# Ledger of designs, part 176: peptides against a protein of PDB entry 6RO1

Target 1, 216 residues: chain A of PDB entry 6RO1
Amino acid sequence: LGKEIEEYIHKPKYCLPFLQPGRLVKVKNEGDDFGWGVVVNFSKKSNVKPNSGELDPLYVVEVLLRCSKESLKNSATEAAKPAKPDEKGEMQVVPVLVHLLSAISSVRLYIPKDLRPVDNRQSVLKSIQEVQKRFPDGIPLLDPIDDMGIQDQGLKKVIQKVEAFEHRMYSHPLHNDPNLETVYTLCEKKAQIAIDIKSAKRELKKARTVLQMDEL

## One batch from the design tools (peptide; made by RFdiffusion4, then SolubleMPNN)

Design b2_p27_7_s2 (from b2_p27_7, 12 letters changed)
Fold by OpenDDE base, seed 3:
Structure b2_p27_7_s2 (fold): chain B 216 residues (1-216), chain A 27 residues (1-27)
Amino acid sequence: as target 1 above (216 residues)
Amino acid sequence: SEVLELKYEEVTLPSGAKLIKVTPVVK
């Protein structure tokens, strides 16, 4: 179910409006978890499907990610790899396909205009780390319905199933439903989203400054 | 490591959804 929700979020028609510079996103590529990074920009690449000749646009997001220093040395030939937990790493702008975004945050950071200097890139990492400290339960996620405005009935049904399951799980904790673990993960994601929204709302209450998105 | 002071600002989307803009406080 979590994967199903992600499939909706990954659709360009839903996620692109939220991929503004400074948006916090989580990037995963197969076995490589880059964790939280920051959107720099996105581009539309025209891809022609070789077999159908149909234009299937590919969307590439440039994301500032913490990369291993080893991967940077081989950057000409090898894909960037995430920094090891014990490694400082280096923030690099990495082109990422939109479907590799595992999460989109409600948080948008101010980023330097010039990311060519290493110090400017590393300053963004410091900002991410400070945000993480302020959100001990995790960086707040965008709600696909309330924040992203996804009106897809399929997604609504998935969310309703998750909510119904959460309600059943909380109301009947003793029911050994073998599907509980999979639903728990989804419920944890939604619960995490709900907790994250509550945490974000608490921080918003502290900020007292309401800005229009056009000012961002 | 010096603690970076961050400013949090609420952003309201046209949908009414609220987002957070985070900026470093430049001393």
Scores: peptide ipSAE 0.097, ipTM 0.696, DockQ to the pose 0.535
Fold by OpenDDE base, seed 5:
Structure b2_p27_7_s2 (fold): chain B 216 residues (1-216), chain A 27 residues (1-27)
Amino acid sequence: as target 1 above (216 residues)
Amino acid sequence: SEVLELKYEEVTLPSGAKLIKVTPVVK
């Protein structure tokens, strides 16, 4: 069900309004899981379908991701790879096709204006790690209905199925434990998770006006 | 590991979207 939701949220018509600089996003490319990164910028690329001649725009998002140092040495010829589990890695700005975004957070980080220095990029990693500690049940996700405003009936049906046994996406019980496959296990933990998430949200509540959102 | 102090601010948009701004606290 999580994968089905991903098929909606990574569509440009839904996600582009939320790809502001500093937005936390999760990036996956085939077998490579980069985990959480930070949006730096996005761009629209013109693409022409070879058979129809129709314009099919591609969207590329530049994401600051933790990459292996080995892959960076060969960055001129090879695609960036995620840092190994026991590797510190290095934060790099990687161009990513929008459909490779597996999750979008409600969290938007402050990022340094100049990301050329390695220290500035690594400071963002420290911020991500601190946010992860603050949210032990997982970094909060944008709700595809309430936050992203997706009106697709297919998505609504998927969400309803998830909500029947779990919680809404922003409080999804399986967010931190992909091995939780049984409804029974979810039922045992969902109450505690819901409490923890609610508590965490209350602690974060500092209301700002819409006018202050421009500073976000 | 050096603990970074972060400030969290919740913002609700007119659309109902809930966002969290996270900024480092400069000491």
Scores: peptide ipSAE 0.372, ipTM 0.841, DockQ to the pose 0.510
Fold by OpenDDE base, seed 1:
Structure b2_p27_7_s2 (fold): chain B 216 residues (1-216), chain A 27 residues (1-27)
Amino acid sequence: as target 1 above (216 residues)
Amino acid sequence: SEVLELKYEEVTLPSGAKLIKVTPVVK
């Protein structure tokens, strides 16, 4: 169900308005989880489908990501790899296809104008880590319906199923179900997403200073 | 390690979406 929600969120028609410089996003490429990064810029690339010759625009977002130091900076051919758990890593600007965005935060960070110096890139990592400390229940997510304005009925049905599932978990029906661990892992991910959304909404309500969009 | 102080500001978009702007506090 979480994956189904992601399939809506990463669609350009929904997410592009929220990919401003400084937006926190989560990036996952197959088995590589980069975690939270920061949007730098995005671009539209012309692409021609090999089989049909139809123009299919590709959207590429440049994201500051914590990468392995072994990742080649200039290799157009080798994909960046996420930092290992035991590695400090280095923040690098990585071009990412928009469909690889697994989450979009309501948080937008200030970023340095010049990201060429390593120190400027690493300062952004410090900011991300500080935000993570501020939100112990997880970095707040954009609500796909309330914040992103997605009106798709399929998404609404998915969300309703998630909410119903969460309600069933809290009613303790699974105390003796041996599938509890699998359900709990899925539920922990879903519950963590729901908790993150609820926690984020609560923390947003505590923010006293309201700025206009032109000041963002 | 210098503790990074961040300011958190709530922003409401014309769409009604609520965002958080996070900026370093320049001391």
Scores: peptide ipSAE 0.228, ipTM 0.760, DockQ to the pose 0.578
Fold by OpenDDE base, seed 2:
Structure b2_p27_7_s2 (fold): chain B 216 residues (1-216), chain A 27 residues (1-27)
Amino acid sequence: as target 1 above (216 residues)
Amino acid sequence: SEVLELKYEEVTLPSGAKLIKVTPVVK
């Protein structure tokens, strides 16, 4: 389910308005999990499809990521690699295709204007780590529906499944409760109410635009 | 390691999006 949600949020039409400098994003490239990084900027690149000759815009986001020192030494020949858990690593600005964003946080960090000095880049890592401490259950994610304004019916169905599952999970400890049926009924009602409220809110919300990037 | 003090500000956008602005506390 998480992967299904990811397939929506990393689409440029949805995520670009939230890719302002300082936005916390999670980056995964194949088997490489960089974890949480910070958006520096993004750019639109012209891409020509080999077979059709059609212009397909490619979006590249520069993300400050914790990289292995080894990857830095080989930066001319090799792609950046995430720092190992046991190494310090170094924060580097890495160009990342937008579809490699696995998560987008509601958190936007202050970042130094000049990221050329190592100390400035490392200060951002300290900030990320501090945020992680503040949110022991994980840093908050943008809600794809309520925050990002995605109106895709497929996503709505996924979210509904997640919500239904969460309610089941919360009811799990009560399996030995003789009033299990009552508990389930209440959970279902609560879920339905929550869905209705969310639906109503979504209908009132306008589509998000890139211009909203400046609002934070 | 020096403890970095951060200020957390919740911001609600006109769209209704809830964001958290995090800034270092300037002493």
Scores: peptide ipSAE 0.278, ipTM 0.794, DockQ to the pose 0.541

Design b2_p27_7_s3 (from b2_p27_7, 14 letters changed)
Fold by OpenDDE base, seed 2:
Structure b2_p27_7_s3 (fold): chain B 216 residues (1-216), chain A 27 residues (1-27)
Amino acid sequence: as target 1 above (216 residues)
Amino acid sequence: TVEMELEYEEEVGPDGSRFIIVKPVYK
């Protein structure tokens, strides 16, 4: 069900309006999970389908992602790889096809105007990590219906099934299926995002947590 | 050690979408 929702969200007709600079997005490319990154910009590229001559526009979003330093050294020939769990990695601006966006957050970060300096890029990682700490249940997602305005009946049916399932699970706590958590996090995050946007607005006034950051 | 504070602002997008701007403030 989560994957079915993703198939709607990553469609350019729905997601492009939300790909503003600073938007948190989750990027996954096949087996490579980059986790949460930050949109820098997006571009429309004309692609000509070789067989039909039809213009099939490709949408590329530049996303600041935590990449393996090793992959960056080989970047001339290979696509960037996500940082390993045991490495710090380095934030890099990576061109990503829009359909590789697995999630879009309601959160936008302030990003430095100049992302050429490594310190500026790494500062964004610190910001992401802090947002993650503030949202222990996961970074809030845009609601596909209420926030993104998707009117597709197929999506509505999927969400209704999810909500119905959630209501059943509240009555009988079935075990931690990680796929269910992702879907639950979408619908609970909808009601809770509306409440948590208000409560986060209130709690954010309270949670001036001064993070001591190690000097970069 | 630089202390980073996060400031949070709720904004409304041109489409009426709500989002939170998280601004790092370094002290």
Scores: peptide ipSAE 0.142, ipTM 0.726, DockQ to the pose 0.579
Fold by OpenDDE base, seed 5:
Structure b2_p27_7_s3 (fold): chain B 216 residues (1-216), chain A 27 residues (1-27)
Amino acid sequence: as target 1 above (216 residues)
Amino acid sequence: TVEMELEYEEEVGPDGSRFIIVKPVYK
């Protein structure tokens, strides 16, 4: 279900208006999960479909991602790889095809104007980590219907199924089961986008309520 | 027709990091 939502979100007709500089996005390429990164810019490349000769525009987004230092040494010949969990890594600007965006946040970060210095790139990682601390249940996502304005009936049906499933998960007495982490990790991998949408709407509402309470 | 507008709220992180939350507003 999360993957089905992703197939709508990463379509250029829906996501391009939200790919502003500083936008938090999640990048996944096959088995490589880069996690949360920051949009730097995007570009439209002319592509010609080999079979039809029709112009099929390819959209590339430059994303600041946490990369393995080993992959950077081989960057002349190999694609960037995500940092290992135990590795500090290094933030690098990586060109990413738009269909590799697995999630888009409602959050935009202020980014340094010059990302050439490593310290400026690493400061963005610190900012991402700080945002993650503010959102313990996950970085808030754009709602594909309410925020992105997607009117597709197929997506609405998927979201309804996810909401029904989440409501069942939240209504299920599994909240007291110590195996919730394993079910949560499996559901997070498949339903992370959907759990993140509803939890992030609730957390954004709670975070607004908490932030408004701390400002009173 | 309810038109959706996007409002932007600037927030400051505990470390002084600045970010903007995009909020949909319906009119």
Scores: peptide ipSAE 0.079, ipTM 0.615, DockQ to the pose 0.079; fails the geometry check
Fold by OpenDDE base, seed 3:
Structure b2_p27_7_s3 (fold): chain B 216 residues (1-216), chain A 27 residues (1-27)
Amino acid sequence: as target 1 above (216 residues)
Amino acid sequence: TVEMELEYEEEVGPDGSRFIIVKPVYK
């Protein structure tokens, strides 16, 4: 079900409006999970299918990703690799095909205007880490229906199945299905995201109210 | 020691989409 949702989200017609600079996104490339990165920009590349001559535009998003230092040394010859768990890594701007975006967050960071200095790129990593601390249950995701406005009936059916599954899991805690934990974790993340967004909104409203009260 | 705090703002897009804008603030 998560993969089915991903198949909709990473489609350019749905995700491009949300690929603003600073948008948090997850990037996965085959076996390489880069985790959360930050969108810098995107571009449309004209691609001609070699066999049909049909124009198949490629959408490339430049994403600040935590990369291994080893992969950076070989960047001329090898694709960037995610930082190992035991290394600090380095934030690099990596061109990523849009279909490699596994998740899109509702969170958008302010990023430095100049990302050429290493320190500016690493500051973004620090920001991501602070956001992750703020959202211990996971960084909030864009809702594909409510936020992204996807009207596809297939997606609506998938979401309904997920919601029904969540409801069944909540009502019947006894099914130790390991697949349930993954969906439950995704759904708890989504529900917790909705709650955390609501809570963050409430805290923001409170913070604004406090700021307005301090100006009085 | 520069401490970084995050300020959060909610932004609503023209289509009603909801975003959380996060601004790093250095102290």
Scores: peptide ipSAE 0.252, ipTM 0.802, DockQ to the pose 0.600
Fold by OpenDDE base, seed 4:
Structure b2_p27_7_s3 (fold): chain B 216 residues (1-216), chain A 27 residues (1-27)
Amino acid sequence: as target 1 above (216 residues)
Amino acid sequence: TVEMELEYEEEVGPDGSRFIIVKPVYK
């Protein structure tokens, strides 16, 4: 059932609006589980289907992931590998096909504007670890129906089976499924809004900190 | 027409780590 839900969540038409910078996501590639990473950005790439010549757009998300140092030595030629459990690893921005996202969190992290310095990337790992400490039962997920607005009847049937088993209740909001182009445009707008909100909240926090210091 | 809006709550960790909990709201 979990895998069936995943097959809906990683579809671009559903997940793209939620791939704002700082969004926590899980990445799995075959046998490699990277765990939780942070979205940096995403891009649309033109792809041509080999047999039909039809344009099938590929969506690539750049995700900051904890990678093994060994795999990074050959990063020019080899795919990054997840850090081993006993390894510190290094945070690296990895291009990931959107269908490799296994989970999307309701949590977004504040990330440095410049991720070129190693220290800035490693600071994000510290933030992930802090979030994990706050959520001992697991980082909260976006609800595919309530949060993501997926109206697919197949998914609803899967959820109903889960609900019957777990005695949960999900709401089913009515949304029109946007086309991929509309979804992409909305993602760009939401990304900008997320930046603006982040900036405004930082200013508000600074103001509050100053006020608290003046009251002390 | 139901539109999806996002509400944001900022939290700060003891180490100064900052994150926003995003809650979709439908109007």
Scores: peptide ipSAE 0.237, ipTM 0.664, DockQ to the pose 0.071

Design b2_p27_7_s4 (from b2_p27_7, 15 letters changed)
Fold by OpenDDE base, seed 2:
Structure b2_p27_7_s4 (fold): chain B 216 residues (1-216), chain A 27 residues (1-27)
Amino acid sequence: as target 1 above (216 residues)
Amino acid sequence: SKKLLLKEEEVTLPSGAKLIVITPIVE
């Protein structure tokens, strides 16, 4: 079900409006899971279908991703690889096809204007990690229906199924289907994130109010 | 067709890192 949702959200017609610089996105390429990265830019590339000669625009998003240092050394010949869990890695701007975006967050980070210095890139990683710490239940996702405005009936059906399963899981907590838990965790994370964002906003508002009162 | 509006809110993390929470509103 999560994969089915992914098939909608990574479509250019839906996701492009949300690919602003600084947007947190999750990138997965086959077996390579880069995790959360930050959008730097996106571009439309001209592509011609080899068999029909028809113009098929290809959308490429440049994403700042944590990459293995080994892959960077071989970057001239090999695609970037995600950093190993035990590896520090290095943040690199990696061009990825838009359909490789597995998730889009409601969060945007401020990114340095110049990403050429390694320190600037690594600072973004620090920021991502801080966001992750702030959202222990997971980085908030854009809702494909409510946030992204996707009106596709197929997606609505998928969401309805997810909601039905969620309701069943709440009703029957013993159904530890790992796949359902993942989807449910995504949905719960979504609901919890909405709450956490609201809470964070309230805390920020309170903090600002307190700071303003202290200046006062 | 519903118009997509984006509401942006600046959030400062305890570390001082700044982020923008973008809440899309579909009207």
Scores: peptide ipSAE 0.046, ipTM 0.596, DockQ to the pose 0.091
Fold by OpenDDE base, seed 5:
Structure b2_p27_7_s4 (fold): chain B 216 residues (1-216), chain A 27 residues (1-27)
Amino acid sequence: as target 1 above (216 residues)
Amino acid sequence: SKKLLLKEEEVTLPSGAKLIVITPIVE
C-alpha cells in the first residue's frame, strides 16, 4: 500500500510544485536508501520516446544526499552509494529522477547559497539531524490529499484502506521504522482477510436469498 | 473547488538554523 501511494506522489504534475529549494525529501534507489536529503533544484530534460518519437519530458531533481566516500565523485546517480550506518559519509549534490523520491516532507530548510564548499554541504546534514531530533516520531510528511491536493480517486481508495487498518503512514511514527516494509506486508495480509470475509458474507447473503426464493 | 493555500512558518532551531514548516490552509 505504501508503494502504491508513492506511485502517485512521483507524478510530476503532483510533486513538482513542492520541489522548492530546501525541501526535505527521501531518496531510495532499488536497494540503496539514502534517507533524507534536501532539494537544491530541479530541471526538465527533453526525452524522445523511442517508438513514437513523441517528446516525453524527463524531470531530474538535484538532491543533497549523504553519500559514501568510496562512491566515485561521478555526477551520475548510478555511481552514488548511500553512506554506511557507521560511516560519516559526505554530503553531495546528486541528480535524481523524480520517481526515486520515496517521500516529501512539509519541512523546507534554508540552505547555503554556495554548496561547492564541503563545510557548507556538511552544515545541511547537521540541520537535517536537528530536524530529526525535533520530530522524534519522524519527519512530517506532506499529505497527498490535504497538502498536495491530489484528487485521484484511486489514491483516495488506497489511503482509506491504509487508514482502516490503523496504518496512518503520514501521521504515524512508523514511517521511520526500519521494519516498515514488514508492517506494510502484515497490514496488506489483514486487508486481504477483511476483503475475503466481506466477500464471504455477500455470498452467504446471496445464498440465503436463493433459499428464500425456493421456499416461496 | 476549495483553493489550497500553503502557509509558511519560519522556525528557528536551537543551533540557530532556520527551517520553514509548510501547512495547508483550506478556504
Scores: peptide ipSAE 0.063, ipTM 0.584, DockQ to the pose 0.102
Fold by OpenDDE base, seed 3:
Structure b2_p27_7_s4 (fold): chain B 216 residues (1-216), chain A 27 residues (1-27)
Amino acid sequence: as target 1 above (216 residues)
Amino acid sequence: SKKLLLKEEEVTLPSGAKLIVITPIVE
């Protein structure tokens, strides 16, 4: 169900309005999880379907992502790879197809205008890390219905199913149904989205706040 | 270690969506 929701969210018609510079997004490419990155910009690329000759526009979003240094050495021949857990990595602007966005946050960051200097890129990583500290339960996600305004009936049905399952799980917490764990994981994602949104909304209701955090 | 100051601002999009914009003010 979480993946089903993702299939709606990453559609250009829904997500493009929220891909402003500085928007926090998660990027996943097959087995590569880049985690949270920051949108720099996006562009529409003309693509022609090989079989029909019809125009099929591709949307490419440039995302500042934490990449392995090893992948950077091979950047001429290989795609960027996410930083390993044990390495510092380096923030790089990586062009990704919009459908590779696995999550979109309600949070936007200020980013330096010039991202060519490594120090400017690394400063964004620092900011992401500080935001993560600000949200210990996870960076808040946009609600696909309430925030993104998706009106697709299919999505609504998926969400209703998730809510129904959540309600069942919460109403019957002691049911040792092994299938509940899988449902819990999916429901946890939605519940986490709901909690995160609620948390974000609560935080938004707080007046303009200045946070001082230690540099990692 | 250096301290980073973050400014949080509520932003309302034309859609009515409320977002948080976080801006570093001291690096």
Scores: peptide ipSAE 0.165, ipTM 0.732, DockQ to the pose 0.596; fails the geometry check
Fold by OpenDDE base, seed 1:
Structure b2_p27_7_s4 (fold): chain B 216 residues (1-216), chain A 27 residues (1-27)
Amino acid sequence: as target 1 above (216 residues)
Amino acid sequence: SKKLLLKEEEVTLPSGAKLIVITPIVE
């Protein structure tokens, strides 16, 4: 079900308006999970379908990702690889096809204007880690319906199934399943963390911006 | 065209990190 939702959110027609600089996104390429990175920019590339000659634009997002140091040595010839869990890694700007975005967060980070210096890139990693500490149950995601405005009936059905499943899990007499208590604890922690984030704010500025979304 | 109203909250964390929490509202 999570994968089905992903198939909607990574479509350019839905996600492009949310790919502003500083947006936290999760990147996965086949077996390579980069985890959370930060959007730097995106671009549209002209592409033509080989068989039909139809225009098929490709969207490439540059994402600051934690990469293995080994992959950086060959960065000119080889694709970047994610840092190993036990590795510090290095933040690098990696061009990623938009469909490789597995998640989009409601969180945006202020990023340095110049990402050429290593120290500036690594400072962003520190910021990501700080956000992760504030969200132990996971970095908050944009809601595909409420936040992203996806009106696809198929997605609505998927969400309904997820909600029904969750409801059934709570309604089922598995009251005695110790795993359920863990889920409840996680949900409560998530709620508490949301409150803690609100309380931990030294400076809060509220702004409203209207974004016009054109049909892509 | 859909209008999306974005609620933005700028937050400075104790570490000095600045982030914006964005909650879009589709109208």
Scores: peptide ipSAE 0.046, ipTM 0.576, DockQ to the pose 0.097

